# Peptides against a protein of PDB entry 8OXM: the designs that were tried, part 35

Target 1, 371 residues: chain A of PDB entry 8OXM
Amino acid sequence: FKAEFRLAGGVNLPKIIDCVGSDGKERRQLVKGRDDLRQDAVMQQVFQMCNTLLQRNTETRKRKLTICTYKVVPLSQRSGVLEWCTGTVPIGEFLVNNEDGAHKRYRPNDFSAFQCQKKMMEVQKKSFEEKYEVFMDVCQNFQPVFRYFCMEKFLDPAIWFEKRLAYTRSVATSSIVGYILGLGDRHVQNILINEQSAELVHIDLGVAFEQGKILPTPETVPFRLTRDIVDGMGITGVEGVFRRCCEKTMEVMRNSQETLLTIVEVLLYDPLFDWTMNPLKALYLQQRPEDETELHPTLNADDQECKRNLSDIDQSFNKVAERVLMRLQEKLKGVEEGTVLSVGGQVNLLIQQAIDPKNLSRLFPGWKAWV

## One batch from the design tools (peptide; aimed at target 1 H187 L215 K368)

Design b2_p15_8 (made by RFdiffusion4)
Pose (drawn by RFdiffusion4):
Structure b2_p15_8 (pose): chain A 334 residues (1-279, 317-371), chain P 15 residues (1-15)
Amino acid sequence: FKAEFRLAGGVNLPKIIDCVGSDGKERRQLVKGRDDLRQDAVMQQVFQMCNTLLQRNTETRKRKLTICTYKVVPLSQRSGVLEWCTGTVPIGEFLVNNEDGAHKRYRPNDFSAFQCQKKMMEVQKKSFEEKYEVFMDVCQNFQPVFRYFCMEKFLDPAIWFEKRLAYTRSVATSSIVGYILGLGDRHVQNILINEQSAELVHIDLGVAFEQGKILPTPETVPFRLTRDIVDGMGITGVEGVFRRCCEKTMEVMRNSQETLLTIVEVLLYDPLFDWTMNPFNKVAERVLMRLQEKLKGVEEGTVLSVGGQVNLLIQQAIDPKNLSRLFPGWKAWV
Amino acid sequence: SARLEAALAKREALL
C-alpha cells in the first residue's frame, strides 16, 4: 500500500489510495467514508445486467452497445470502496476550464464561464420570466464547442468517425439507463470522457431513483442532453444514431423487465442508510412501483410506444423551459 | 438527508 493519500474534495472528503499488486502495477481506489455505496453497488449490478442483456440481444450486439462499469465494493453500512477510473478526463475540465477551456480557446468573443455563473447567481432570486430570458440570452451568446473534441484528438477520419459513433452510442445507452433508474446528479463533474474510447462514464451516482425532485431545485430532465452533447453527436443531432440506439435499448428493457425487476428487488429486506430512520419499506416500494411504471410504459394508465417514449424524453431533455429551472451549478447552458 | 445535503453543497461549490 502507498504511504500517501489524496483528497478528492467535497463535504465528505473521500480518500484516494494507491495499491501495488503482485504484478507491480499501481491501482487507484477510492474509499468513501460516511457514505453508503450499497445503492452504488446496486447501480453497478444493474449496469452489468443491462450490458449483458444488450450483448445477448442480436439487434444490439451488432451495434456494440455497452455500458462502462467500475467495481464498487461496499464495506459497511456507512462506508465502502470503489475502483477509480483511469484514462478519463472530466467534461467540465475540458470545456469550461478557466485557463485552457475549449470555449475560451475557440470562441473568445463569447461569454466566459465566470460571467454565466455570475448571471445565474444574480438571477436565482428573480422570477420565471427573468430566468427564462437570461437563459435564452446566455444560450444566444454561448455556442457549443464540444464537437471539436474528437477533431482535436483523432486526426484520422476513420478513427474519428469510429470514436464519434461509439460516443453517440454510449451517450444514448447511458441516457436511457439513467432515465430508467432516475439518475439526476448529472453535472459536468459526474461524467468522465475517455481519452481513447471516447465513451462517457458515470462516476458519482450519488443520488438516483428520482431524488432530484426532493432537492430544493427540482430536476426537470431525465438525462443530460445539453447543447454540447448534441453538437458533439454530429450534424444530425439527436435524430439518427441516438434515436435508434435509444429505441433499441428501450425495446431490450421492455423485453427484460423481468430480469430488471429481479435485480432491483434486492431491497425490502436490507434497507440502506438514510431510509427507514426516525421511528415492505415505504420508499423502496414507491421506487419499485415507479421503476415498474417506467419499464411497462404505463405511468398514469397511458400506453406509450418505444418511439413515442423516446421522442417525449428527447423533447423534455432539449426543452429550454425545463433547462431554465435547473440548478445553476448543473451547468444547463454548458 | 446527508446525501441530499452533500449533493447540494457540491453543486453550490460549482458556483

Design b2_p15_8_s1 (made by RFdiffusion4, then SolubleMPNN; from b2_p15_8, 8 letters changed)
Fold by OpenDDE base, seed 5:
Structure b2_p15_8_s1 (fold): chain B 371 residues (1-371), chain A 15 residues (1-15)
Amino acid sequence: as target 1 above (371 residues)
Amino acid sequence: SSRLENTIAELQSLL
C-alpha cells in the first residue's frame, strides 16, 4: 500500500488507496469506511447475471451490451475494499468540478454549478410549478457539455466514434437493467465514466427495488437520462442507437422474467441483504449540505422499540417484498400504469419519463437533474 | 458462500 490516499468526492469521503499487488501492478482501491458494501456486492452479482443473459442473446451480444461491474470485497458491515475502477472519473467531477469542470471550461458565461444548485434549493419546498419554472431557467442558462468528454479523450475520429457508441450502449444497458431492478440514487457522483472505454460504472447500489420512490423527495425518473447524459451520445441523442439498445436489452430482460424473478425473490428474503429503506438512510441520502454540521447522528439508540409485535414487522416486511416482486413482474411483462406495452412502447414511455423536465424538476436538488 | 451466491451460481449454471 502507498502511504498516500486521495479522497473520492461524496458524503462518506471514501479513501482511494493505491496498492501494489504481488504481481507488481498498481491497483487503485476505494476503501469505503461507512457504507454497507454487501448491497453493492449483491447488486454486482445481479449485474453479472444480467450480463450473462445479454451475452447469450445474439442481438445483444453483437451490440456488446453489458453493464460494467466492479469487484467488491466486503470486509465488514461498514468496511470493504472496492477494486476502484482504475481510469474512471465521476461524471460529476468531469462536468461540475468547481475549479476546472467542463461546464466552466466550455460555457464560462452560463450559471455556475453552485448558482444552479442554489436556485433549485431555494424552490425545494415550493410548488411543482415553481420548481418547474426555476428548473427551466436553470436549464436555459446551463447548457450541456458532455459531448466534450469523448472529444477530449479520443482525438482520432474513428476512435472517437467507436467510444461515443460504447458510451451510448453503456447508458442504454445500465438504464434498462437499472429500471428493471429499480435502481435509485443515480446522482452525478454515483456514476463513473471509464476514461479508456467511455463506458459507465454505476456505484453505490444501496437504493434498489424502487426504494427511491419512498424517499422524502421521491424519485420521479426511471433512470438518469439528463441533458448531459444525452449530450454524450452526440447529435442523435436518444434516437437510433440508444433506443435500439434499450429495446434489445428490455427484450432480453422480459424473455428472462422467470430467472430474474427467482433471483430477486431469493435476494428479498435473504436476511443478510438489507434492501429496505429506513428513515435514517432516507435522511442521510437527502441530507442538505447545510445540515451536515448538526446531524452527527448520535445514534441515541433510543430504541423506542415500538414493540410492534415481531409478527407485525415480519408481516409488513413480507408485504413490501411481495409488492416489489409484483412490480418487478409487471415491468417484465411490460405492464405500465395498468396497460400492457410492447417492448418499443415500454422503452418509449421510460425515455419520455426520464427526459420530462416536469419529472426532473421534482427530484431532490442533490441529484442535480440539470446536469 | 452465501445462499445467494449459491443460488446465483446455480441459476448461472442452468442458463
Scores: peptide ipSAE 0.011, ipTM 0.586, DockQ to the pose 0.022
OpenDDE base, seeds 1, 2, 3, 4: peptide ipSAE 0.009, 0.010, 0.009, 0.009; ipTM 0.535, 0.592, 0.577, 0.523; seed 1 fails the geometry check

Design b2_p15_8_s2 (made by RFdiffusion4, then SolubleMPNN; from b2_p15_8, 7 letters changed)
Fold by OpenDDE base, seed 2:
Structure b2_p15_8_s2 (fold): chain B 371 residues (1-371), chain A 15 residues (1-15)
Amino acid sequence: as target 1 above (371 residues)
Amino acid sequence: SSRLAATVAELESLL
């Protein structure tokens, strides 16, 4: 390793280190402390399996449908090393950075990101009706600008069009795969965009198997399909390329039901893989400071040595695992709300749920559903 | 094993 490190932003102050491999190549790595990377490592393996299924199908292979993956090496229950996603930026940093964010640059007369956040925080404990009214006011005065990402990075019109297509395909693939796996916590800092490929990289995979639904403020959307996410697709929005790529991804997932169930079953019953939501993790996720600058004392996760009385916990765990498998099987059969849907019907329902301002207004303010 | 343990300990000492 080189003797120098850099701090990456964020509450856990991850360290960027440079290492020389046995091949003589320099590689950047992100060393995280106070973070359990085991779930990230497992979810990356599941994404690689999904990519293998997508590459076997002619229609998804022709469309280059893939979920972006990165290397994870867990070191302990609270530390690990990640591949540095070189040339990626959090979508939140591009959109809502306090000084040079795209919203401030392109929409200087709209509400600031801080004003939007403050308005939504003021109604956080209010009725769903009050949350919806304030969310609609915020959305009216905070118009999407993510179209400008591809326009700034790709000046050639042919390249711009290809990169916008790559973005749209990446959103579609990650949305459907993420929905099947019940991936949560999709806030604007947990989604990176590659500045060269325009593809998304999903990070911090610590909320999976619909465990976002049991948070104190439950998740109400199947994936992130907010107004800026849609604006990045350009004038067609969710229609055309995005919808077709979702349908083709869902076709492959549904046709791979037995394989996906077998993989997830092995993971759910792996005693080394704790995917369950606990109260401390739930508090940590919904108390995260939205500003990278506040050194909040990270609650030491070390007090989880509550001696699980082995017998009653094993029965409760098995019932939760069975429920997750049943819900996964329903999704892969196209069962939504007790009704069997076609691939097109299921994808349509998921898109409608993800863009519904009533669902978006109910999310935790830190999820930034107006972005 | 020993080189990996030394590298892990070095990385953990950085955290």
Scores: peptide ipSAE 0.025, ipTM 0.535, DockQ to the pose 0.032
OpenDDE base, seeds 1, 3, 4, 5: peptide ipSAE 0.021, 0.020, 0.023, 0.020; ipTM 0.514, 0.513, 0.555, 0.503

Design b2_p15_8_s3 (made by RFdiffusion4, then SolubleMPNN; from b2_p15_8, 7 letters changed)
Fold by OpenDDE base, seed 1:
Structure b2_p15_8_s3 (fold): chain B 371 residues (1-371), chain A 15 residues (1-15)
Amino acid sequence: as target 1 above (371 residues)
Amino acid sequence: SNRLKATLEELESLL
């Protein structure tokens, strides 16, 4: 380990450290404190298994469909070491950085990211109709710019085209696998883009198995397919390459039903893997920037009185796990809203749900569904 | 060039 560290931004002040391996290679590591990395580690293992399934199928292998994974070493329930994703940037940093973000650079006359957030926060407790109207006004005055990522990073047109295809394939693969695993919407800081490959890296996998639907503001989309995510695909948007890659990924997932169910079952019943949404985690995930000051550590909730019988907790947990497995089985059978769909029909429904401005307008404003 | 990028986008629309 080198004696020097850098701070990564964020509430938990993670430390970036450089390590020399026994192989003489320098590796950057992110040391997170006060963060449970077990869920990230487990989800990376699931992604590796999904990647193995995708590599076995000829159609998905030819398309190089893969989810980018990183190494996670949990050290405790509140600490661990992540492989630092060198040469990646959060898509939110590229898009909506206050100083030099792509929206400010390419659309200087549009609403600022702050103005958009303010407008959507003002209607957070309003009707769905009022949320939709304000979301449409925000969208009209905050036009997508993510196409410029590949334009800036890849000057050669042939390289640019290949990298935009790699991006589109990465979004498709992560969207479908993310839907199957119930990852839901993803905060723009929790999606990294590789500046060399244009592939996405999903980090902070603390919401899985549709637990985003039980948040105080429930998720309304199957995955993040916001306007900037689509703009990065280029002129075809969600059509052509994206749709076909979603369909081919979904075909592999559905044809691997037994394997995926067995894997997820083992994980859901692992006593070391807490995937359930707790109220404190829910509050943290949907915290307002203004509320950051009042989380005094005085939630010493006395451990004493919630001796709910261990039996009733275990029975409630088992019923939630069974429900997650049933919903996973439905997804893998193509059962949507009580109807069995073809792969193309299911993928089409998911795309339409993900891009619907009515669904996007209902998301938690802190997750910036207009980006 | 921007022209070659536009032509590649047109080609992608046909794939």
Scores: peptide ipSAE 0.023, ipTM 0.640, DockQ to the pose 0.015
OpenDDE base, seeds 2, 3, 4, 5: peptide ipSAE 0.015, 0.019, 0.018, 0.014; ipTM 0.515, 0.551, 0.569, 0.491

Design b2_p15_8_s4 (made by RFdiffusion4, then SolubleMPNN; from b2_p15_8, 6 letters changed)
Fold by OpenDDE base, seed 3:
Parts: C-alpha cells; sequence; structure tokens
Structure b2_p15_8_s4 (fold): chain B 371 residues (1-371), chain A 15 residues (1-15)
C-alpha cells in the first residue's frame, strides 16, 4: 500500500488507498468501516453468475447484456475493501447537484431539486391521492434531462448512438436481474453511470429478496425506471431496444430457473449471510434529514443479552427464506399475481408497474421518484 | 494464507 490516503467524505469517512499489485499495477481501493460489505460481496457473486448465463446465450451475448460488477473483499462484519469505480458518477450527482446539476443547467425555470423534495416530504404522511396529486405537480414542473449525459460526454454522433445503446442495454439487464433477485433501495445515489461506457453500476446492495417491501414506506416498483432513466434511452424510451433487451434477459433467467434457485437457496441458508431486514436498518434507510442529528448509533456491541429463544427466531427465519424461494420460483415461472405470463407479458407488466405514477408517488421521498 | 491475514490486519489497522 502507499503511505498516503484520501478521504472520500460522507458519514463513515471511507479511505481511498492506492495499492501496487504483484503485477506492478496501481489500483485504487475504498476501505469502508462501520458497514457490512458481505451482502454486497454475495450479490456481486450472484451478478457474476447471471453474467455467465447471459454470456452462454447467443442472443444476449450478441447484445452484450451484462451487469457491471465491482470487487468486494469483506474484512469483518463492519469493514471491507471495495474496488474504486474510477470514471463513474452517481446519477443523482449529475442530475440534481445543487450547484451544477443537469436539471438546473438545462431547466433553470423548473422547480429546484430542493423544492421537489420539500413538496413530497410535506405529503409523506398524507393519503395516496394527495401524494399522487403533488407528485404530478412536481413532475409537470421538473422535466427530465438525462438525455444530456450522453450528449455532453459523446460529441461524435456515431459514438453517441452506440453509448446510448450501451446505456439502454445496461438499464434493461440490471432492471430484470435486479427484479429477479428482489433488489431494492435503488435511489439516485446507489446507481452510478460510467462516463466512458455509459453503463450503470449498482452499488449498496443491502436491500435484496424483496426486503424493500417490508420497509416502513414499502417499495412499490420492481426497479428504477423513472422519467430521467427513460430520457437517457432517447426518443424511443422504453420501446424497441429496452423492451427487447428486458425480454431476452428474462428469457435467459427463466430458462436458468434450477441453477438460480439452487444458488439462492445456498445463500439464504448461509449463517454468515444476513439478508433479512431488521428494524434499525429500516429506520436508517428511511431517516429524515432532520432525524440525522439524534441517531448516533451508539450500538454498543455489548447487549448480548437478548438470547431470545433461538428456536422461535430460527422458525421465523426459515419461513421467510421459504417464502423468498417460492416467490423467486414464481418470478422464474412468469407467475405474476397468480397468473402465468409469457416473457413479453411479464416484462410488459414490470415496465408498466415501474413507470406508473401511482406507484412512484407512494415511494419514500428520499428515493426521489420524480428524478 | 499468513500473507493474506497480515494484509487484512494492516487494512483493519487503517480503519
Amino acid sequence: as target 1 above (371 residues)
Amino acid sequence: SSRLEATVAELESLL
């Protein structure tokens, strides 16, 4: 390791360290404390397996359908090393940065990102009807701009077209695989975009197996397909390339049912892999900016004393694991709401659910469903 | 591997 490190900022003050490999190559690493990277590491392995399945199929291989992965080395239950994703930016930083964000640059007369967030926070405890009305007002006065990402980064028209195509394929692949695995917490800071490839990198994989549905504000969409995500695809939106890439990804996943079930079963029963949602994690994920001041998690590790009967916890865990496996099997059979759908029917239902403003208006305001 | 354990301990000392 080099003797110097940089701080990446944020609450946990992760350290950026340069290391020289035995191959003489310099590599940047993010050393993160106070976070359990085991779930990220496991999900990256599952994504690598999905990528292997996608590479074996001729149609998905020809389309270069892949989920971008990064290296994770968990060190302890609260520490690990991440590969530094050089040349990536959070989509939220590009879109809604307070000073120079694309919305402010291209739509200076629209509502600010702060005004949108404030309006949605004011109705957070209101009816679904009131949330929907305010969400529609926000959406009318906050128009999508993510098309400008590829236009700013890729000045050559032929390169621009190929990069927009790579983006659309990346969104499709990650959306379908993310849905199959029940990946949640897809807010605008947990999705990076590569400035050279236009491919997405999904980070912070701590909400999986539909555990986002048991949050205090349940997740109501199968994946992030918000107006800016769609705007990045260009004039065809969700039609043509995106839909076809979703269908081809779903076809490979459904045809790989036995392999995917076997892998997920091993992971769900691994005693080292805590994938279940706990109340403290749920509170942390849906905290208000005003509540950040009081929850110093002085989780003193010393309260060993809740020896709640291991038997009742184990029976409850096994029932949740069985339910996750049954729901995964249903998805891989195309069973939605008790009906067996074709690949095209299932993909269409998921797209409609993901773009429905009624579903989007019900999300936690921190998810920023208007972006 | 003793070398991996030493590298992990070095990284943990940096946290």
Scores: peptide ipSAE 0.019, ipTM 0.453, DockQ to the pose 0.030
OpenDDE base, seeds 1, 2, 4, 5: peptide ipSAE 0.000, 0.017, 0.006, 0.017; ipTM 0.327, 0.467, 0.413, 0.457; seed 4 fails the geometry check

## One batch from the design tools (peptide; aimed at target 1 D185 P216 T217 K368)

Design b2_p16_1 (made by RFdiffusion4)
Pose (drawn by RFdiffusion4):
Structure b2_p16_1 (pose): chain A 334 residues (1-279, 317-371), chain P 16 residues (1-16)
Amino acid sequence: FKAEFRLAGGVNLPKIIDCVGSDGKERRQLVKGRDDLRQDAVMQQVFQMCNTLLQRNTETRKRKLTICTYKVVPLSQRSGVLEWCTGTVPIGEFLVNNEDGAHKRYRPNDFSAFQCQKKMMEVQKKSFEEKYEVFMDVCQNFQPVFRYFCMEKFLDPAIWFEKRLAYTRSVATSSIVGYILGLGDRHVQNILINEQSAELVHIDLGVAFEQGKILPTPETVPFRLTRDIVDGMGITGVEGVFRRCCEKTMEVMRNSQETLLTIVEVLLYDPLFDWTMNPFNKVAERVLMRLQEKLKGVEEGTVLSVGGQVNLLIQQAIDPKNLSRLFPGWKAWV
Amino acid sequence: EAEEIEEERWEKAEEE
């Protein structure tokens, strides 16, 4: 074990450690004290199940739809450990870096990230109209730059297109799975992009199962589909590879709702922390019902096809009205 | 706890 450890930041102060194994290769682990990783363990298990189901299905096997997973080992009710992701860079560090940010490098005339943050802080005390106007003004003077990422990393057109296609597929699958699982904490620091495979990886998974509505600032989108992601998917935008991949993933999930419910039914017997405190779990039953409704496409008794559900999700995600009410730190304009 | 999460997100957003 290495004698030194680093802090990853945050109120809980997670610890980063390095271990040298028998082969001598250093492996980085993240021990997360004062936090419950049992929910993250369930998220990783359902991620692996979805990846296996996508691999089993011939339609998705050809499209090579995969979910990037990292091992999470719970150690106690209030602690655990997880595998650190190597060879990945934060999206916000690439895009909105103060020193060498992509938006500053490509579009110096556009508004800086500091100006946008100042405007968002000044407008949080305003009403809906002022928030919508400021958001539209910010979007007018802030063009997406993320499309140049593979352009700056993959000079060969074949490799460039391969990486772009893998990025688009990974974004579609992650977005579908996050909507199904109600993942809400999807700001720039929770998503890591690989420098080689160009596949997005979700690392935080801190809050899910429709927890953003509980937060003071509700989460009005099911997944992150900001202007930068859409521009980086290509000229075609959400139409094309993203829509088809979303439809295929939704079909696979409709076909495997039995396996998904079997995986998620681990609750109701060993409830995790932050629940059933302050004296057939209530919230567990509620989230199971909500997941079942999402999977069956019933909601309030209405039937919805896979294509219609995908179109509705795209409309909700790209709607500026929903983006205006989001948390300023979520970086909806980014 | 929910307020602290948003405060933590904002502090992190200021880093960039």

Design b2_p16_1_s1 (made by RFdiffusion4, then SolubleMPNN; from b2_p16_1, 12 letters changed)
Fold by OpenDDE base, seed 2:
Structure b2_p16_1_s1 (fold): chain B 371 residues (1-371), chain A 16 residues (1-16)
Amino acid sequence: as target 1 above (371 residues)
Amino acid sequence: SGELLVEELLKAALKL
C-alpha cells in the first residue's frame, strides 16, 4: 500500500488507496468505512453466477453478454476493500461534474445540474402531477450528452462503433439481471463506466430484492434507462441491439429459474447477508443536503431496539423472504401485473416502465432521473 | 462463513 490516500466524494468519505500487486501493477483500492461490503461481495458472486449462465448459452455467449464484476474483500461488518475498478469513472462524474461535466461542456445554455436538482427538490413533497410537469421542464432544458463519452474516448470510427456496442450490451445485461435480482439505488455515482471497454460496472449493491420500493420515496423503475443512458447507445436508442440483448438475457434467466430460485433462497436465509431495508439505511440513502444540518444522529442505535420478541422479528423476516421468492418466481415465469408475458412482451414492459417520464418524475431527486 | 457457504452453494447449483 502507498502511504498516501485520496478521499472519494460522498457522505462516508471512502478512502482511495493505491496498492502495488505482486505483479508490480498499481491498483487503486476503495476502502469504505461505514457500509456493509458483505452485500456487495454476495451480489458479486450472484453476478458471477449469472455470467456463468450467460456463457453457457450460445446466443448470449456469441453476443458477449456479461456483467462486469469486481473483487470485494469484507474486513468487518462496516469496513472492507473493494478492488477499485481501475480505468473507470462514475457516469455522474463524466456527465454532471460541477466544473467540467459533459452537460456543461456540450450544452452550456441548458440548465445546470444544480438548477435541475433544485427544481426537483422544490417539488419533492408535491403531487405526482406537479413533479411530472417540473420533470418535463427540466428534461426540455437539460438534453442528453452521453453519446460524447464514446466519441471523446474512441477516436477511430471502427473502435468507436465496437465500444458503443459493448456499452449497449453491458446496459442490457446489467438492466435485466439487475431487474431479476431487484437491484435498486442505481443513481449516477453507483454506475461506473470503463474508459477502455465502455462497459458499465455497478457498485454499491446494498439495495437488492426490490427493497428500493420500501424507501421513503419508492423506486418506480426496474433499472436505470434514463435519457443519457439511452443517448450512449447512439441513434438506435433502446431499439435493435439493446432490446435484443435484453431479450436474450431474459431468455437465459427464465430458462435458469430453478438455479436462480435455489441460489436466491439460500441468500435470503443467510444470517450474514442483511439484505433487508432498515430505517437508518433508508434515511441515509434519501438524506437531503438541507437536512444534514439538523440531523446530528444522536440516535444511538442501542436505545430503540424495542424488544420485539425474537419470534416476531423472525416471522416478519420469513414473510418478507417468502414474498421476495414469490416475486422472483413471477419475474422468471414472465408474470407481470398478474399476466403471463412472452420474453419480448416482458422486456418491452420493463423498457416502457424504465423510460416512462411519469415513473422517472416520482424518483428521489438524488437519483437524478433527468440524467 | 456465510460467503463460503454461498460460494459452495453457487458451485453446487452451477453443477445442476
Scores: peptide ipSAE 0.013, ipTM 0.564, DockQ to the pose 0.020
OpenDDE base, seeds 1, 3, 4, 5: peptide ipSAE 0.012, 0.012, 0.011, 0.012; ipTM 0.558, 0.559, 0.539, 0.565

Design b2_p16_1_s2 (made by RFdiffusion4, then SolubleMPNN; from b2_p16_1, 11 letters changed)
Fold by OpenDDE base, seed 2:
Structure b2_p16_1_s2 (fold): chain B 371 residues (1-371), chain A 16 residues (1-16)
Amino acid sequence: as target 1 above (371 residues)
Amino acid sequence: KGETLVKEILEKALKY
């Protein structure tokens, strides 16, 4: 390890450390100091399993459908080392960095990222109708630019086309697997893009099994398929390659029902895998930037008084675990809204839900649904 | 212990 560290920014002030491997290569490592990286480690193992299922199937193997994984070394309940993916950038950093973000560069007459956030924060406590109207105004004045990522990084037209396909396949695979696992908190800082492969790397996997639906502002989309995410696919958008890759991924997931259920059941009942949403985590995930100033350190003291009887906690936990398994079984059967859908029907419903501006307008403003 | 068990179960589930 080098003696020097850098701050990555953000509330948790994660430390970037450089290490030299036995191969003489320098690798950046992210040290998170407040997050439980055990969830990330477990979810990376699940993604590796999903990748194995996808490699066994001829149709998904031919399409090179994979979820990008990274190594996680949990050090404690609140600390760990991420093998930081060298050559990745948060999609939010590329799109909405205040200094040199792609929206500012390519759309200088649009609303600033700050103006968009402010408008959506002003209506956060308003009706769904008011949120929708303001979201539509924001979207009209903040047009997608993520197509320029591949155009900036890949100047050769043949490489550009290949990388745009790799991106589209990565979005499709991660969207469907993320939906099956109920992966939430897919804000623009939790999705990295590899500057060499154009593949997505999903980080911060602490909101799983649809626990995003029990946040103070519930998650209303199955995955991130916002306008910039779609714009990165190019002129066809969600049609063609993306849809077909979603369908082929969903086919493999549905055909692997027994394996997926067995694995998720074991994970849900692992006493070391705390997947449940707690009020403090919920508050942390949906804090306002303005509320960061008033969090006095006094929240560490009162963990002692909720001695609810261990029996009532265990019974409540088991009921939540059973509901998660039942919902997973429904998804793997294609049961949506009490109806059995074909793979194409299910994928279509999920795409429509993910792109619906009514659903997007209801998300927490920190999720940046207009990006 | 939990991580090892998860890994063993994942490895078993991957053999089917």
Scores: peptide ipSAE 0.008, ipTM 0.445, DockQ to the pose 0.020
OpenDDE base, seeds 1, 3, 4, 5: peptide ipSAE 0.000, 0.007, 0.006, 0.000; ipTM 0.241, 0.412, 0.411, 0.245

Design b2_p16_1_s3 (made by RFdiffusion4, then SolubleMPNN; from b2_p16_1, 10 letters changed)
Fold by OpenDDE base, seed 2:
Structure b2_p16_1_s3 (fold): chain B 371 residues (1-371), chain A 16 residues (1-16)
Amino acid sequence: as target 1 above (371 residues)
Amino acid sequence: RGELIVEEIMEAALKY
């Protein structure tokens, strides 16, 4: 390790450390402090398994359907080393950076990212109807620009086309795998894009198994398929390549039902894998940027003092785990809203749910559903 | 310990 470190910014002040491998190559590592990285590590292993299933199937292998993975080394319950995804940028950094974001560059007459956030924060405690109206006004005055990512990074037309296809396939695979696993908290800082491959890297996997539905502001979409995410696919949007890649991914997941259920069952009952949502974690995930300065000292307090009767905790935990397994089995059977759907019907429903402005308008403003 | 158990079970489940 080099003696010098850089701060990556953000609340937890993660440290970027350069290390020299046994091969003599320098590699950047992100050292997160104060975060439990065990959930990220476990979810990366689940993604590697999903990739193995996708590589075994001829149709998904031919389409190069994979979810991008990174190495996680948990050092403690509150520290770990991430393989720093070199050559990746948060989609939020590209789109809505205050200085040089793509929305500001390509749409200078639209609302600023700050104006959009302010408008949605003002209605956060209002009716769903009022949230929807303001969300539609924001969307009219904040038009998508993510098509320009591939245009800026890939000047050769043949490379540009290939990278746009790689992006679309990455969105499709991660969306369906993420839905099956109930992956939440897909805000624009938790999704990185590789500047060379145009593939997505999902980070911060601390909301899984639909635990986003029990947040103070429940998650209302199965995955992130917002207007900028769709704009990056080009003129066809969700139709054609994206839809077909979702269907082929869903076919593999549904045909792997027994394997997926067995593995998730083991994970849910692993006493070292805390996947359950707690009130402090829920508060942290939906904290206001203005409140970030005051609450950081208190997350060090006694997770140990809620020694409620072990028997009542175990029974409540088992009931939640059983419900998660039942819902996973339903998804893998294509059971949605009590109806058995075909793969095409299920994928269509998920796409419609993910793009519905009514669902998007109900999300926590920090999720930035207008991006 | 949990990660190793998960890896072993995943490897076992992937061998079927």
Scores: peptide ipSAE 0.009, ipTM 0.473, DockQ to the pose 0.020
OpenDDE base, seeds 1, 3, 4, 5: peptide ipSAE 0.005, 0.007, 0.007, 0.005; ipTM 0.380, 0.454, 0.435, 0.370

